# Peptides against a protein of PDB entry 5EFW, part 1

All scores and structures are predictions.

Target 1, 141 residues: chain A of PDB entry 5EFW
Amino acid sequence: TTLERIEKNFVITDPRLPDNPIIFASDSFLQLTEYSREEILGRNARFLQGPETDRATVRKIRDAIDNQTEVTVQLINYTKSGKKFWNLFHLQPMRDQKGDVQYFIGVQLDGTEHVRDAAEREGVMLIKKTAENIDEAAKEL
Below, numbering starts at 1 at the first letter of every chain, in headers, positions and changes, except where a header shows other numbers.
Peptide ipSAE was made for these designs. It is ipSAE averaged over its two directions, with the distance scale d0 held at 1.0 Angstrom where the peptide's residues are scored. Compare it between designs on one protein only; published cut-offs may not apply.
A fold fails the geometry check if it doesn't show the stated peptide or something in it is severely misdrawn.

## One batch from the design tools (peptide; made by RFdiffusion4, then SolubleMPNN; aimed at target 1 L17 G42; its pose is not in this set)

Design b1_p9_6_s4
Fold by OpenDDE base, seed 4:
Structure b1_p9_6_s4 (fold): chain B 141 residues (1-141), chain A 9 residues (1-9)
Amino acid sequence: as target 1 above (141 residues)
Amino acid sequence: LEEAIKKLT
């Protein structure tokens, strides 16, 4: 599908289901996180968090979900093997024709290093654009 | 979308 052809790290979650589970994960996301699709589907994305993940940043993500808004943050995440990486993460709601939130799109920067200044701005632009592409592609399904 | 994804997985 057009959605499956987006070669970026992303997930789609369903906030209408208990605990806002992942309902789609890109192949790149699986590769990044070292999980299989079966291990991820139906789970909340919090399994990427660990000891060094900033709790205040996690709260910003939660608040964005609760408020049905977008957020962009950078946080420590962990692969299945326990490897730490910096995740420049963008989340935004996917709305239907009525304007109701149906899903959330979560995009992770391809780079796993902490980014700052111009590199961060560039990364933010990229992941936001990616989220829009995902939104468009997903609405065709 | 969810139903479409379920068919793909």
Scores: peptide ipSAE 0.083, ipTM 0.756, DockQ to the pose 0.297
OpenDDE base, seeds 1, 2, 3, 5: peptide ipSAE 0.074, 0.075, 0.065, 0.078; ipTM 0.751, 0.750, 0.739, 0.756

## One batch from the design tools (peptide; made by RFdiffusion4; aimed at target 1 D14 R95 L141)

Design b1_p11_3
Pose (drawn by RFdiffusion4):
Structure b1_p11_3 (pose): chain A 141 residues (1-141), chain P 11 residues (1-11)
Amino acid sequence: as target 1 above (141 residues)
Amino acid sequence: AKTAGKAKARP
């Protein structure tokens, strides 16, 4: 299917279920993070976080979800085995024609450090186009 | 920013 043909790291969550769980995870996201589908479907994506994760950054994500809007940030995430990577992360809600939120889309891009300038602009462009592709691919669900 | 709606509505 078209959703499965999207070659990027992403997860989709359902805010209508308690604690906003993951209902779909891309093949690339699972292999990047070393988790399986059986392990993480039904879990909130916070499991990616750990000791060196910036608390205020996580706060910005919590607030954006509460307000049902987009956010783009960078933060430290961990794989299943505990390896550290920087995550250039973009979040956006999918809405129906009446504006009601159906799901959240999250797109991840791995790095070894915080990026800025042109490197950040390119990464943001990639993850925002992917989120629009995901929204278009899942509009009937 | 707010996203434009295009998804089918659920019950």

## One batch from the design tools (peptide; made by RFdiffusion4, then SolubleMPNN; aimed at target 1 L17 L41; its pose is not in this set)

Design b1_p12_2_s1
Fold by OpenDDE base, seed 5:
Structure b1_p12_2_s1 (fold): chain B 141 residues (1-141), chain A 12 residues (1-12)
Amino acid sequence: as target 1 above (141 residues)
Amino acid sequence: MEKLEEAIKKFT
């Protein structure tokens, strides 16, 4: 499809399935994380977490899913090879015409460094806009 | 939404 070819790091997850698995991953996300699509699909995104991943930040993500709301955080994630990277991450629900949550969109900022101040604000704006664009593109398929 | 599921089935 054209959706996976969008040059942004993102996944779509299905909260209606057990453990909210990834059902879609962009090519860029696969490149970032060093996983194949086959290794990602059907799994919960927690495989990106590791020893230095802040558990309080992970709880914020979990709470957002449970509350069906959006969240934006930075956390340490790990590639398949074990490389650490800072993930500026935005998650938001994808709702149907009735307003019911069908999926979640997760967007990861390009790059691997921790961002602060103006750079963080710009990154947040970008990943939020990206999530909206993905929501629209996915609904138009 | 159904169309998204169909698109996913194409490559999964």
Scores: peptide ipSAE 0.122, ipTM 0.754, DockQ to the pose 0.169
OpenDDE base, seeds 1, 2, 3, 4: peptide ipSAE 0.121, 0.101, 0.102, 0.121; ipTM 0.759, 0.745, 0.747, 0.757; seeds 2, 4 fail the geometry check

## One batch from the design tools (peptide; made by RFdiffusion4, then SolubleMPNN; aimed at target 1 Q102; its pose is not in this set)

Design b1_p17_6_s2
Fold by OpenDDE base, seed 3:
Formats: sequence, C-alpha cells, structure tokens
Structure b1_p17_6_s2 (fold): chain B 141 residues (1-141), chain A 17 residues (1-17)
Amino acid sequence: as target 1 above (141 residues)
Amino acid sequence: ARKYFEEARKKVEELEK
C-alpha cells in the first residue's frame, strides 16, 4: 500500500492485542531490520533487542507503553543477520476522537554510533515529525 | 477512519489463533 511505501522506518503496533504485536511495517523498516513482512507481523518488536541492548532503556519503552505516553530513546538493536545498530527510537500512541489509545507508532532512525548533541536533537525532531505525519496519514485510511 | 489498520489488526489476530 501507499503507507507501506513511505520511505521511513516505522511500525504500527496494537496494544489491544496480546503482547502489543506489530500489525503494520514499512518497507524501509523491513530493509533496515532484514526481516520479511511475514516474519514481523504479529510479533512484539523486542526481537530487535540483543545482548548489548540496555535494559534500563528498554524499561523506559515499556513504561511509556504501560502509561500510554510517548518516549524517545537510543538503544542498540540487531538485524536478522546479527548486525548491531544504534536506533534512535520514538514511540507515541495513536488515539481516536475520544482520546483512547488504539495503536502505537514506532519510528526508527538507524545509525552506526550513539548520536550526541546537535545530531541527536536533529534526529529527535525528525522522528517526532515522522510520527506525527504517520498519525495524520492514518486518519485518511 | 482507521479501517485499514483495523483490517490489518484483524488479519494478525486471526494468524495468532
């Protein structure tokens, strides 16, 4: 679909289903992570985590989901082939007209290093804007 | 106006059964 072909790394998850599985993934996300769509749909995104993924950072993500809030963090993720990358990750809820959470938008900005300072600020602005754009696009579907 | 995602959700939900 048109949404899948947006050239940004993102997924849509469903917290109303068991374990908040991915129900939608962009083509770019598949390319980044080296998984097929069939391998991803229906799974919790934690399969991207590995030995060097900081558990405290993961807890921040979990807390945001539980509290139905947005969060932006950097964490080590792994591709299917085992390649590590630093993921500047933004998560935010998608709400209906009543304000109830229906889905989560997860946006990933990949990098070979832990970005700092201005580069980090720019990345944060980018992925937040991306998430907002996806939320707006979703209203048209 | 989120019919597309609702359909995607339904497909995933069915796969989990």
Scores: peptide ipSAE 0.307, ipTM 0.830, DockQ to the pose 0.268
OpenDDE base, seeds 1, 2, 4, 5: peptide ipSAE 0.252, 0.301, 0.234, 0.303; ipTM 0.810, 0.829, 0.799, 0.833

Design b1_p17_6_s3
Fold by OpenDDE base, seed 2:
Structure b1_p17_6_s3 (fold): chain B 141 residues (1-141), chain A 17 residues (1-17)
Amino acid sequence: as target 1 above (141 residues)
Amino acid sequence: AREYFEEARKKVEELEK
């Protein structure tokens, strides 16, 4: 599908299911996080968090979910093998024609190092554009 | 879109059982 052909790190989650689990993960996301599709489907994405993940940043994500809004943050995540990486993360709701939230789109920047200034702005622009592409691709399904 | 993700959701629901 068009959605499956998007070569970016992203997941789709379903807030209508218990604990807002991942229902779709891109191949790139699996590669980034070192998990198989079987290992992550049905799970809340919090499994990427670890000891050095900033709780305040996590709360921003939680608030965005609860308020059904978009958010862009940068936080420490961990791969399956325990490798730390900086995740420039963008989340936004996927709404139906009525405006009701159906899913959430989570996009992670391809780069895994902490980015600042112009690089961060560029990365944010990229992942936001990616999220829009995902939303558009989903509508074509 | 809805059918596609409904199938995905169903798969997840089955996995969680």
Scores: peptide ipSAE 0.322, ipTM 0.834, DockQ to the pose 0.226
OpenDDE base, seeds 1, 3, 4, 5: peptide ipSAE 0.280, 0.294, 0.225, 0.320; ipTM 0.821, 0.829, 0.795, 0.841

## One batch from the design tools (peptide; aimed at target 1 L3 I12)

Design b1_p19_3 (made by RFdiffusion4)
Pose (drawn by RFdiffusion4):
Structure b1_p19_3 (pose): chain A 141 residues (1-141), chain P 19 residues (1-19)
Amino acid sequence: as target 1 above (141 residues)
Amino acid sequence: SESLEEEEEAEEEEEEALE
């Protein structure tokens, strides 16, 4: 299917279920993070976080979800085995024609450090286009 | 996804032009 043909890291969550769990995770996201589908479907994506994760950054994501809007940030995430990576992360809601939120889309791009300038502009362009592709691919669900 | 199909076609055209 088209959703499976999207070669990027992403997860989709359902805010209508308690604690906004992951209902779909991309093949690339699972192998990047070393988790399986059985392990993480039904879990909130916060399991990616740990000791060196910036609390105020996590706060900005919480607030954006509460307000039902988009957010783009960078933060430290961990794989299942505990390896550290920087995550250039973009979040956006999928809405129906009446504007009601159906799901949240999250797209991840791994790095070894915080990026800025042109490197950040390119990464943001990649993850925002992917989110639009995901929204288009999942509009009937 | 129409946008995805268009990106795939554009990539194939660029590979053929390069060859």

Design b1_p19_3_s1 (made by RFdiffusion4, then SolubleMPNN; from b1_p19_3, 5 letters changed)
Fold by OpenDDE base, seed 3:
Structure b1_p19_3_s1 (fold): chain B 141 residues (1-141), chain A 19 residues (1-19)
Amino acid sequence: as target 1 above (141 residues)
Amino acid sequence: NESLEEEEEEEEEEEEEEL
């Protein structure tokens, strides 16, 4: 689809379904994580976590989902082969015309290290802008 | 062993709740 061809790492999840499963994944996200689309669709995104993933950081993601708010965090994620990467992650709700949450948009910026200061600010601006573009593109479908 | 299983169950429950 046009949405799948957006050259950024992202997923869309459906919180109205059991366990908030991934319903859409970009081609770039599949390449980053080393999974097929069939291995990802219908699953909760927690499969990216592992031994070095900070639990307090993951709780911030859960709190944002429960409260239907946006969050931006950095956490360790793992590829299918077990390779670690730092994920600068942004999550935000996608709302309908009535203001009700329909989906969540998750955008990932991968790196070899935890980013700080100016590099973090630049990354955050990029992933937030990407989420806005996805939100607008998804409304047209 | 029970404490480790309880910690693993709490971690699994936390993981199920977290996304």
Scores: peptide ipSAE 0.047, ipTM 0.556, DockQ to the pose 0.011
OpenDDE base, seeds 1, 2, 4, 5: peptide ipSAE 0.035, 0.042, 0.047, 0.039; ipTM 0.560, 0.549, 0.544, 0.547; seeds 1, 2, 4 fail the geometry check

## One batch from the design tools (peptide; made by RFdiffusion4; aimed at target 1 I12 R16 D96)

Design b1_p21_1
Pose (drawn by RFdiffusion4):
Structure b1_p21_1 (pose): chain A 141 residues (1-141), chain P 21 residues (1-21)
Amino acid sequence: as target 1 above (141 residues)
Amino acid sequence: AEEEEKAALEAEKAQELFEMN
């Protein structure tokens, strides 16, 4: 299917279910994070977080979800085995024609450090186009 | 009634997305 042909890291969550769980995770996201589908479907994506994760950054994501809007941030995430990576993360809601939120889309791009300038602009462009591709691929679900 | 039918349809579509993975 088209959703499966999207070669990027992403997860989709359902805010209408308690605690906004993951209902779809990309093949690339699972292998990057070392988790399986059986392990993480039904879980909130906060399991990616740990000791060196910036609390205020997590707060900006919480607030954006509460307000039902988009957010782009960078933060430290961990794999299943505990390896650290920087995550250039973009979040956006999918809405129906009346504007009601159906799902959240999250797209991840791994790095070894915080990026800025042209490197950040390129990464943001890649992850925002992917989110639009995901929205278009999932509009009937 | 119309709102209940819409919510049931949306639940079924969300479940389909879950099963696709």

## One batch from the design tools (peptide; made by RFdiffusion4, then SolubleMPNN; aimed at target 1 L3 D14 I23 L41; its pose is not in this set)

Design b1_p22_3_s2
Fold by OpenDDE base, seed 3:
Structure b1_p22_3_s2 (fold): chain B 141 residues (1-141), chain A 22 residues (1-22)
Amino acid sequence: as target 1 above (141 residues)
Amino acid sequence: TAEEAIEEGRRAARERAAAAAA
């Protein structure tokens, strides 16, 4: 399938299940976060947050989910080993033919540093484009 | 397949929910 061939950091979550758990994770995402697929599937992605994760930024993500809108933010996340990384993160809803949200797509930039200015804009464009590709691939399922 | 992977994810979610409820 096209979906599993997308070589980017991403997850698909299911808001129709309790606590919007991750139901799909790319291999790259597993590598980035240092978790196995078994450790991740069925969990809410908040396990990546830690002491230095900005709570206001987390709220923006929560609000986007609640409002079924897209959002792009940068936040501190933690790998399984406890390593901090800056996550340029884009979230958007995946809608069915009726317009109802069936999934959320979360895409993370393939970098671990805080990006600014032109680099940030470039990264945002990239992860948004990736999200659209995932959306198309997932609709083939 | 991706379909099988998604179903696995959903199953995992159900299992975790069941464990939390027990």
Scores: peptide ipSAE 0.623, ipTM 0.919, DockQ to the pose 0.875
OpenDDE base, seeds 1, 2, 4, 5: peptide ipSAE 0.622, 0.615, 0.614, 0.612; ipTM 0.919, 0.916, 0.917, 0.916

## One batch from the design tools (peptide; made by RFdiffusion4; aimed at target 1 R16 D96 K139 E140)

Design b1_p24_5
Pose (drawn by RFdiffusion4):
Structure b1_p24_5 (pose): chain A 141 residues (1-141), chain P 24 residues (1-24)
Amino acid sequence: as target 1 above (141 residues)
Amino acid sequence: MLTEEQKELLREKEEEEEEKEEEE
C-alpha cells in the first residue's frame, strides 16, 4: 500500500483513544528505534524520552497537541537499548473536511547533534513534505 | 469511527475496483 511505500521514519496516533496511542509505526522507525510492532502499538510515543531529554521542549509538544496544531522541535531520544540520538521532529494533525482532528502524524529524522542554519532548513523541508505525503496516503482512514 | 467523507472515499474506491474487474 501507499502508506507502506513511504520510506521515512514516522508514527501515527489516535487522540480519540485514551492517552493518544500509536496505531501505526513505519518500518524505518521501528528498526531505527530497535522496537517491534507488538512492543509499541498501543503506547504513547513518550517512551522515546529519558534523562537528557529537555523538559521545556517536551512541554511545547504537549501544548501543541492540546491546541491541536503543528510543531517542529529538536530533542534527545533513546533507542530500546539506550543509545542516544537527536530527533528533528515534526507533528501535525490530520483533519476531515470539517476540520475535526482524526489523528496526529509524527515524523522523525535522526542526527548526532542539534542542527541549525541550512542543515536544519533541509531537514525540516524533508520531514514536512513526508507528513503531507502521509496525510494524503491515509485520508480515507 | 469514520466520518461521512471517509466512508464516501472508501465507497468510490470500491466502485472503481469493481468497474476495473468488470472491464478485465

## One batch from the design tools (peptide; aimed at target 1 F24)

Design b1_p26_5 (made by RFdiffusion4)
Pose (drawn by RFdiffusion4):
Parts: sequence; C-alpha cells; structure tokens
Structure b1_p26_5 (pose): chain A 141 residues (1-141), chain P 26 residues (1-26)
Amino acid sequence: as target 1 above (141 residues)
Amino acid sequence: SLTNHQKFLKEKEEEEEEEELEEEEE
C-alpha cells in the first residue's frame, strides 16, 4: 500500500485512545530504534526518552499536543539497546474536513548532533514533506 | 495543495489578524 511505500521514519498515534498510543510504525522507524511491532504498538512514544533528554523540549511537545497543533524540535532519543541519537522531530495532527483531530503524525530524522543553519533547513523540509505524504496516504482511515 | 490542518491554521490566523485590527481601531 501507499503508506507502506513511504521510505521514512514515522509513527502514527490515536489521541482518541487513552494515553495517545502508537497505532502504526514504519519499517524504517522500527529498524532504526531496534524495536518490533509487537513491542511498541499500543505504547505512547515517550519510551524513546531517557536521562539526557531535555525536559523543556519534551514539554513543548506536550503543550503542542494539548493545543492540537504542529511542532518541530530536536531532542536526544535512545534505541532499545540504549544507544543515543539526536532526533529532528516534526509533529502534526491529521484532521477531517470539519477540523476534528483524527490522529497525530510524527516523523524522525536521526543525527549525531544538534543541527542548525542549512543542515537544519534541509532536514525540516524533508520531514515536513513526508508528513504531508503520510496525511495524503492515510486520509481515508 | 493544502491539508485540512493547514486550512484550519490559515482560517485561525485570519481571525486573529482581524481581532488585532479591531483592537487597534478601539
């Protein structure tokens, strides 16, 4: 299917279920993070976080979800085995024609450090276009 | 083309700009 043909890291969550769980995770996201589908479907994506994760940054994500809007941030995430990577992360809600939120889309891009300038602009362009592709691919669900 | 979320944000921005102009006129 078209959703499965999207070659990027992403997860989709359902805010209508308690604690906003993951209902779909891309093949690339699972192999990047070393988790399986059986391990993480039904879990909130916060399991990616750990000791060196910036708490104010996590706060900005919490607030954006509460307000039902988009956010783009960078933060430290961990794989299943505990390896550290920087995550250039973009979040946006999928809405129906009446504006009601159906799901959240999250797109991840791995790095070894915080990026800025042109490197950040390119990464943001890639993850925002992917989120639009995901929204278009999942509009009937 | 715009997504439903982008359309929602555009409408909300236009309403906020209109309210700001009304406040300046007052």

Design b1_p26_5_s1 (made by RFdiffusion4, then SolubleMPNN; from b1_p26_5, 15 letters changed)
Fold by OpenDDE base, seed 1:
Structure b1_p26_5_s1 (fold): chain B 141 residues (1-141), chain A 26 residues (1-26)
Amino acid sequence: as target 1 above (141 residues)
Amino acid sequence: MLSNFEKEQLKKKEEEEKKKKEEELK
């Protein structure tokens, strides 16, 4: 689909379904995580978490979903092969015309290191802009 | 928005979760 071809790491999840599963994943996200689309669709994104993933950061993500708000965090994620990477992650709700939350958009900026200062600010700006672009693209489809 | 493949995968997952819940209730 047009969404799949967006050259950014992102997923769309459905909070109206049990356990807020991934309903869409970009090709770039599949490449980053080393999973197939079949392995990902219908699953909660927690499979990216591992031993060094900070649980307090994960709780912030969960709280944002429950409160239907956006959040930006950095956390350790793992590929299918077990490779660790730092993920600058942005999550925001996608709302329908009535203002009800329909989906969540999750955007990932991958890196081998934790980003700080100017690099973090630039990364946050990029992933937020990407999320807005995805929101608009998803409304047109 | 969702492809036919994505819709099928979601349906499969919902069926698996339903089955799991039914097994846990026994």
Scores: peptide ipSAE 0.160, ipTM 0.653, DockQ to the pose 0.019
OpenDDE base, seeds 2, 3, 4, 5: peptide ipSAE 0.120, 0.146, 0.090, 0.023; ipTM 0.603, 0.638, 0.579, 0.453; seed 2 fails the geometry check

## One batch from the design tools (peptide; aimed at target 1 I12)

Design b1_p28_5 (made by RFdiffusion4)
Pose (drawn by RFdiffusion4):
Structure b1_p28_5 (pose): chain A 141 residues (1-141), chain P 28 residues (1-28)
Amino acid sequence: as target 1 above (141 residues)
Amino acid sequence: EEEEEEEEEEEEEEEELREKNATPIWLH
């Protein structure tokens, strides 16, 4: 299917279920994070966080979800085995024609450090186009 | 020799993870 043909890291959550769980995770995201589908479907994506994760950054994500809007931030995430990576993360809601939120889309791009300038602009462009591709691929669900 | 054995173990673990995730699932 088209959703499965999207070669990027991403997860999709359902805010209408308690605690906004993951209902779909990309093949690339699972391999990058070393988790399986059985392990993480039904879980909130906060399991990616740990000791060196910036709390105010996590706060900006919480607020954006509460307000039902988009956010782009960078933060430290961990794989299942505990390896550290920087995550250039973009979040956006999928809405129906009336504007009601159906799901949240999250797209991840791994790095070894915080990026800025042109490197950040390129990464943001990649992850925002991917989110639009996901929204278009999942509009009937 | 030790580095080749560690690379073979890492490839085996990646293959086991790939097999566990061979089928995509959407939850309803």

Design b1_p28_5_s1 (made by RFdiffusion4, then SolubleMPNN; from b1_p28_5, 8 letters changed)
Fold by OpenDDE base, seed 4:
Structure b1_p28_5_s1 (fold): chain B 141 residues (1-141), chain A 28 residues (1-28)
Amino acid sequence: as target 1 above (141 residues)
Amino acid sequence: EEEEEEEEEEKEKEEELKEKNKEPVLLK
């Protein structure tokens, strides 16, 4: 689809389904995480977590989902081969014309070393803008 | 007060994790 070809790391999840599964993943996200599309679709994104993933940061993500709010965090994630990476992650709800939450958009910054200060702020602005672009593109489909 | 202490403890744990993980694998 046109959405899959967006050259950004992102997933779309469905909070109306049990355990908020991934319903869409970009080709870039598959390349980053070393998974196939078939391995990811229908699963909760927690399979990216591992031993060094901060549980408090994961709770912040959960709280944002439960409260239907956006959140931006940095956390350790793992590829299929077990390589750890820093994930600058932004999550936001995708709302319908009535304002009801239909989906969540999760965006990951490319090539994420742990970013600090100005680089973190720039990364946050970029992933937020990316999420807005995905929201607009997905509403047309 | 309790919420601020929990936020400070979460921040300290996040900083400790950031220090332990200073050598992340650069996914090129």
Scores: peptide ipSAE 0.019, ipTM 0.474, DockQ to the pose 0.019
OpenDDE base, seeds 1, 2, 3, 5: peptide ipSAE 0.023, 0.021, 0.023, 0.015; ipTM 0.497, 0.513, 0.525, 0.413; seeds 1, 2, 3 fail the geometry check

Design b1_p28_8_s2 (made by RFdiffusion4, then SolubleMPNN; its pose is not in this set)
Fold by OpenDDE base, seed 2:
Structure b1_p28_8_s2 (fold): chain B 141 residues (1-141), chain A 28 residues (1-28)
Amino acid sequence: as target 1 above (141 residues)
Amino acid sequence: EEEEEEEKEKEEEIREKSLEIDEEFRNA
């Protein structure tokens, strides 16, 4: 599908289901996080969090979901094997033709390191563009 | 024990629904 052709780290979640589970994950995301689709579909993305994940940053994500808004943050995530990585993360709602939130799109920057300054701005621009591409691709399905 | 079973059943239901949606996205 058009979604499968997007070679970026991303997930789609369904806030209309209990606990906003992942309902799609890109192959790149699975490779990054070391999970299979079967292990993560139907789960809330919080399984990526761990001891050093900033709770204040997590609250920003939760607030964005609750308020149906977009947010961009950096946070510590963990792979299946327990490997830490910095995740520049962008989340935005996907709305239907009525304007109601249908899904959330979560995009993770390519790479695993904390980025700052110009690199951060470039990364933010990239993941936002990716989110728009995903939104367009998903709406065509 | 019953509460744990109910929670597992709910989790499985969510997983099944999510798999269905995933398949729709992949097969469209």
Scores: peptide ipSAE 0.621, ipTM 0.877, DockQ to the pose 0.846
OpenDDE base, seeds 1, 3, 4, 5: peptide ipSAE 0.620, 0.608, 0.620, 0.601; ipTM 0.877, 0.871, 0.876, 0.868

## One batch from the design tools (peptide; aimed at target 1 D14 L17 I23 L41)

Design b1_p29_2 (made by RFdiffusion4)
Pose (drawn by RFdiffusion4):
Structure b1_p29_2 (pose): chain A 141 residues (1-141), chain P 29 residues (1-29)
Amino acid sequence: as target 1 above (141 residues)
Amino acid sequence: TRFEEDRALAEKKVKEREEEEEEEKEEEE
């Protein structure tokens, strides 16, 4: 299917279920994070976080979800085995024709450090276009 | 589809988690 043909890291969550769980995770996201589908479907994506994760950054994500809007941030995430990576992360809600939120889309891009300038602009462009592709691929669900 | 399989698995786990949290709450009471 088209959703499966999207070669990027992403997860989709359902805010209408308690604690906003992951209902779909990309093949690339699972192998990057070393988790399986059985392990993480039904879990909130906060399991990616740990000791060196910036609390105010996580707060900006919590607030954006509460307000039902987009956010783009960078933060430290961990794989299942505990390896550290920087995550250039973009979040956006999928809405129906009346504007009601159906799901959240999250897209991840791995790095070894915080990026800025042109490197950040390119990464943001890639993850925002992917989110639009995901929204278009899942509009009937 | 993969989405439907993944969604069915996630919904099942969410339901089990909610039941387990309710049992724990009753035991504490």

Design b1_p29_6 (made by RFdiffusion4)
Pose (drawn by RFdiffusion4):
Structure b1_p29_6 (pose): chain A 141 residues (1-141), chain P 29 residues (1-29)
Amino acid sequence: as target 1 above (141 residues)
Amino acid sequence: EEEEEKEEEEEEIKEEIEERIKEFHEKLE
């Protein structure tokens, strides 16, 4: 299917279920994070967080979800085995024709450090185009 | 009694989330 042909890291969550769980995780996201589908479907994506994760950054994500809008940030995430990586993360809601939120889309791009300038602009362009591709691929669900 | 009721509510939520995940993947196929 088209959703499975998207070669990027991403997860899709359902805010209509308690605690906004993951309902779909990409093949690339699972192998990057070392988790399986049985392990993480039904879980809130906060399991990616840990000790060196910036609390105010996590706060900006919580607020954006509460307001039902988009957010782009960078933060420290951990794999299942505990390895650290920087995550250039973009979040956006999928809405129906009346504007009601159906899902949230999250797209991840791994790095070894915080990026800025041209490197950040390129990464943001890649993850925002991928989110639009995911929205178009999942519009009937 | 309160602990049993809480466990039953958590089980219902878990079943609902599993059903929703299954329905999402069936429509996708």

Design b1_p29_6_s2 (made by RFdiffusion4, then SolubleMPNN; from b1_p29_6, 19 letters changed)
Fold by OpenDDE base, seed 2:
Structure b1_p29_6_s2 (fold): chain B 141 residues (1-141), chain A 29 residues (1-29)
Amino acid sequence: as target 1 above (141 residues)
Amino acid sequence: SAAAAAAARKEAEEAEIKKRIEEFFEKLK
């Protein structure tokens, strides 16, 4: 499908289910995080958090979900093996024609480094564009 | 019991999640 052909790090979550679980994960996301699809599906993405994950940044993500808004942040995440990486993360709601939130789209920048300045702006632009592509692809389902 | 009720709720939630995942993937076919 068009959605599956998007070769970027992303997940789709369902806020209408308990604890907003991941219902779809890209192959790239699985590779990045070192989890299998079976280990990821049905779980809240908070399993990526660890000791050095900034809780204030996590709260921004939570607030965006609760308020059904988009957010872009950078935070420390952890792979299954416990490797730390910087995640430039963009989250946005996917809305239906009535404006009701159906899903959330979470996109992670390719790479594991903290990005700043022009690189950050470029990364943000890229992950937002990716999110829009995912939104369009998923709405066709 | 509270424990039994909690277990039942968890099972129901997991079942619903599984169902919704399956439904989503069926749309991908």
Scores: peptide ipSAE 0.545, ipTM 0.882, DockQ to the pose 0.850
OpenDDE base, seeds 1, 3, 4, 5: peptide ipSAE 0.451, 0.538, 0.464, 0.133; ipTM 0.855, 0.879, 0.858, 0.653

Design b1_p29_6_s3 (made by RFdiffusion4, then SolubleMPNN; from b1_p29_6, 10 letters changed)
Fold by OpenDDE base, seed 3:
Structure b1_p29_6_s3 (fold): chain B 141 residues (1-141), chain A 29 residues (1-29)
Amino acid sequence: as target 1 above (141 residues)
Amino acid sequence: MEEERRREEEERRRKEIEERIKEFFEKLK
């Protein structure tokens, strides 16, 4: 589909379903993670976590979901083949006209290393802007 | 002129992304 071909790594999740499963994944996300769409849809994104994934960072993501807030973090994720990558990750709720959370938008920027300072700021701006573009596109429906 | 063409291409790509997102959410309804 046309949506799947967005040149950004992102997922949409449904917090109204048990365990907040991924309901959409971009083609870029599939390529990054080495999973098929069939392997990802209906699953919680925690399958990207592994031995070196910081559990405190994962808790921040969980807390943001539970509190229906946005979060931006960096964490180690793993591809299907077990390759580690740094994920600069931004998550934000998608709200309806009443302000109720309907979905979450997760945007990933991958790298070989943990980014800091200017590089981190630039990456954060990029992934936040991507998430906002997704949210805006959804609100016009 | 090169910067202008770059902006137009970026805007076009952005619009294509937005349309694709819209189509997906339409199918979710």
Scores: peptide ipSAE 0.303, ipTM 0.730, DockQ to the pose 0.019
OpenDDE base, seeds 1, 2, 4, 5: peptide ipSAE 0.123, 0.168, 0.140, 0.157; ipTM 0.675, 0.650, 0.692, 0.660; seeds 1, 5 fail the geometry check

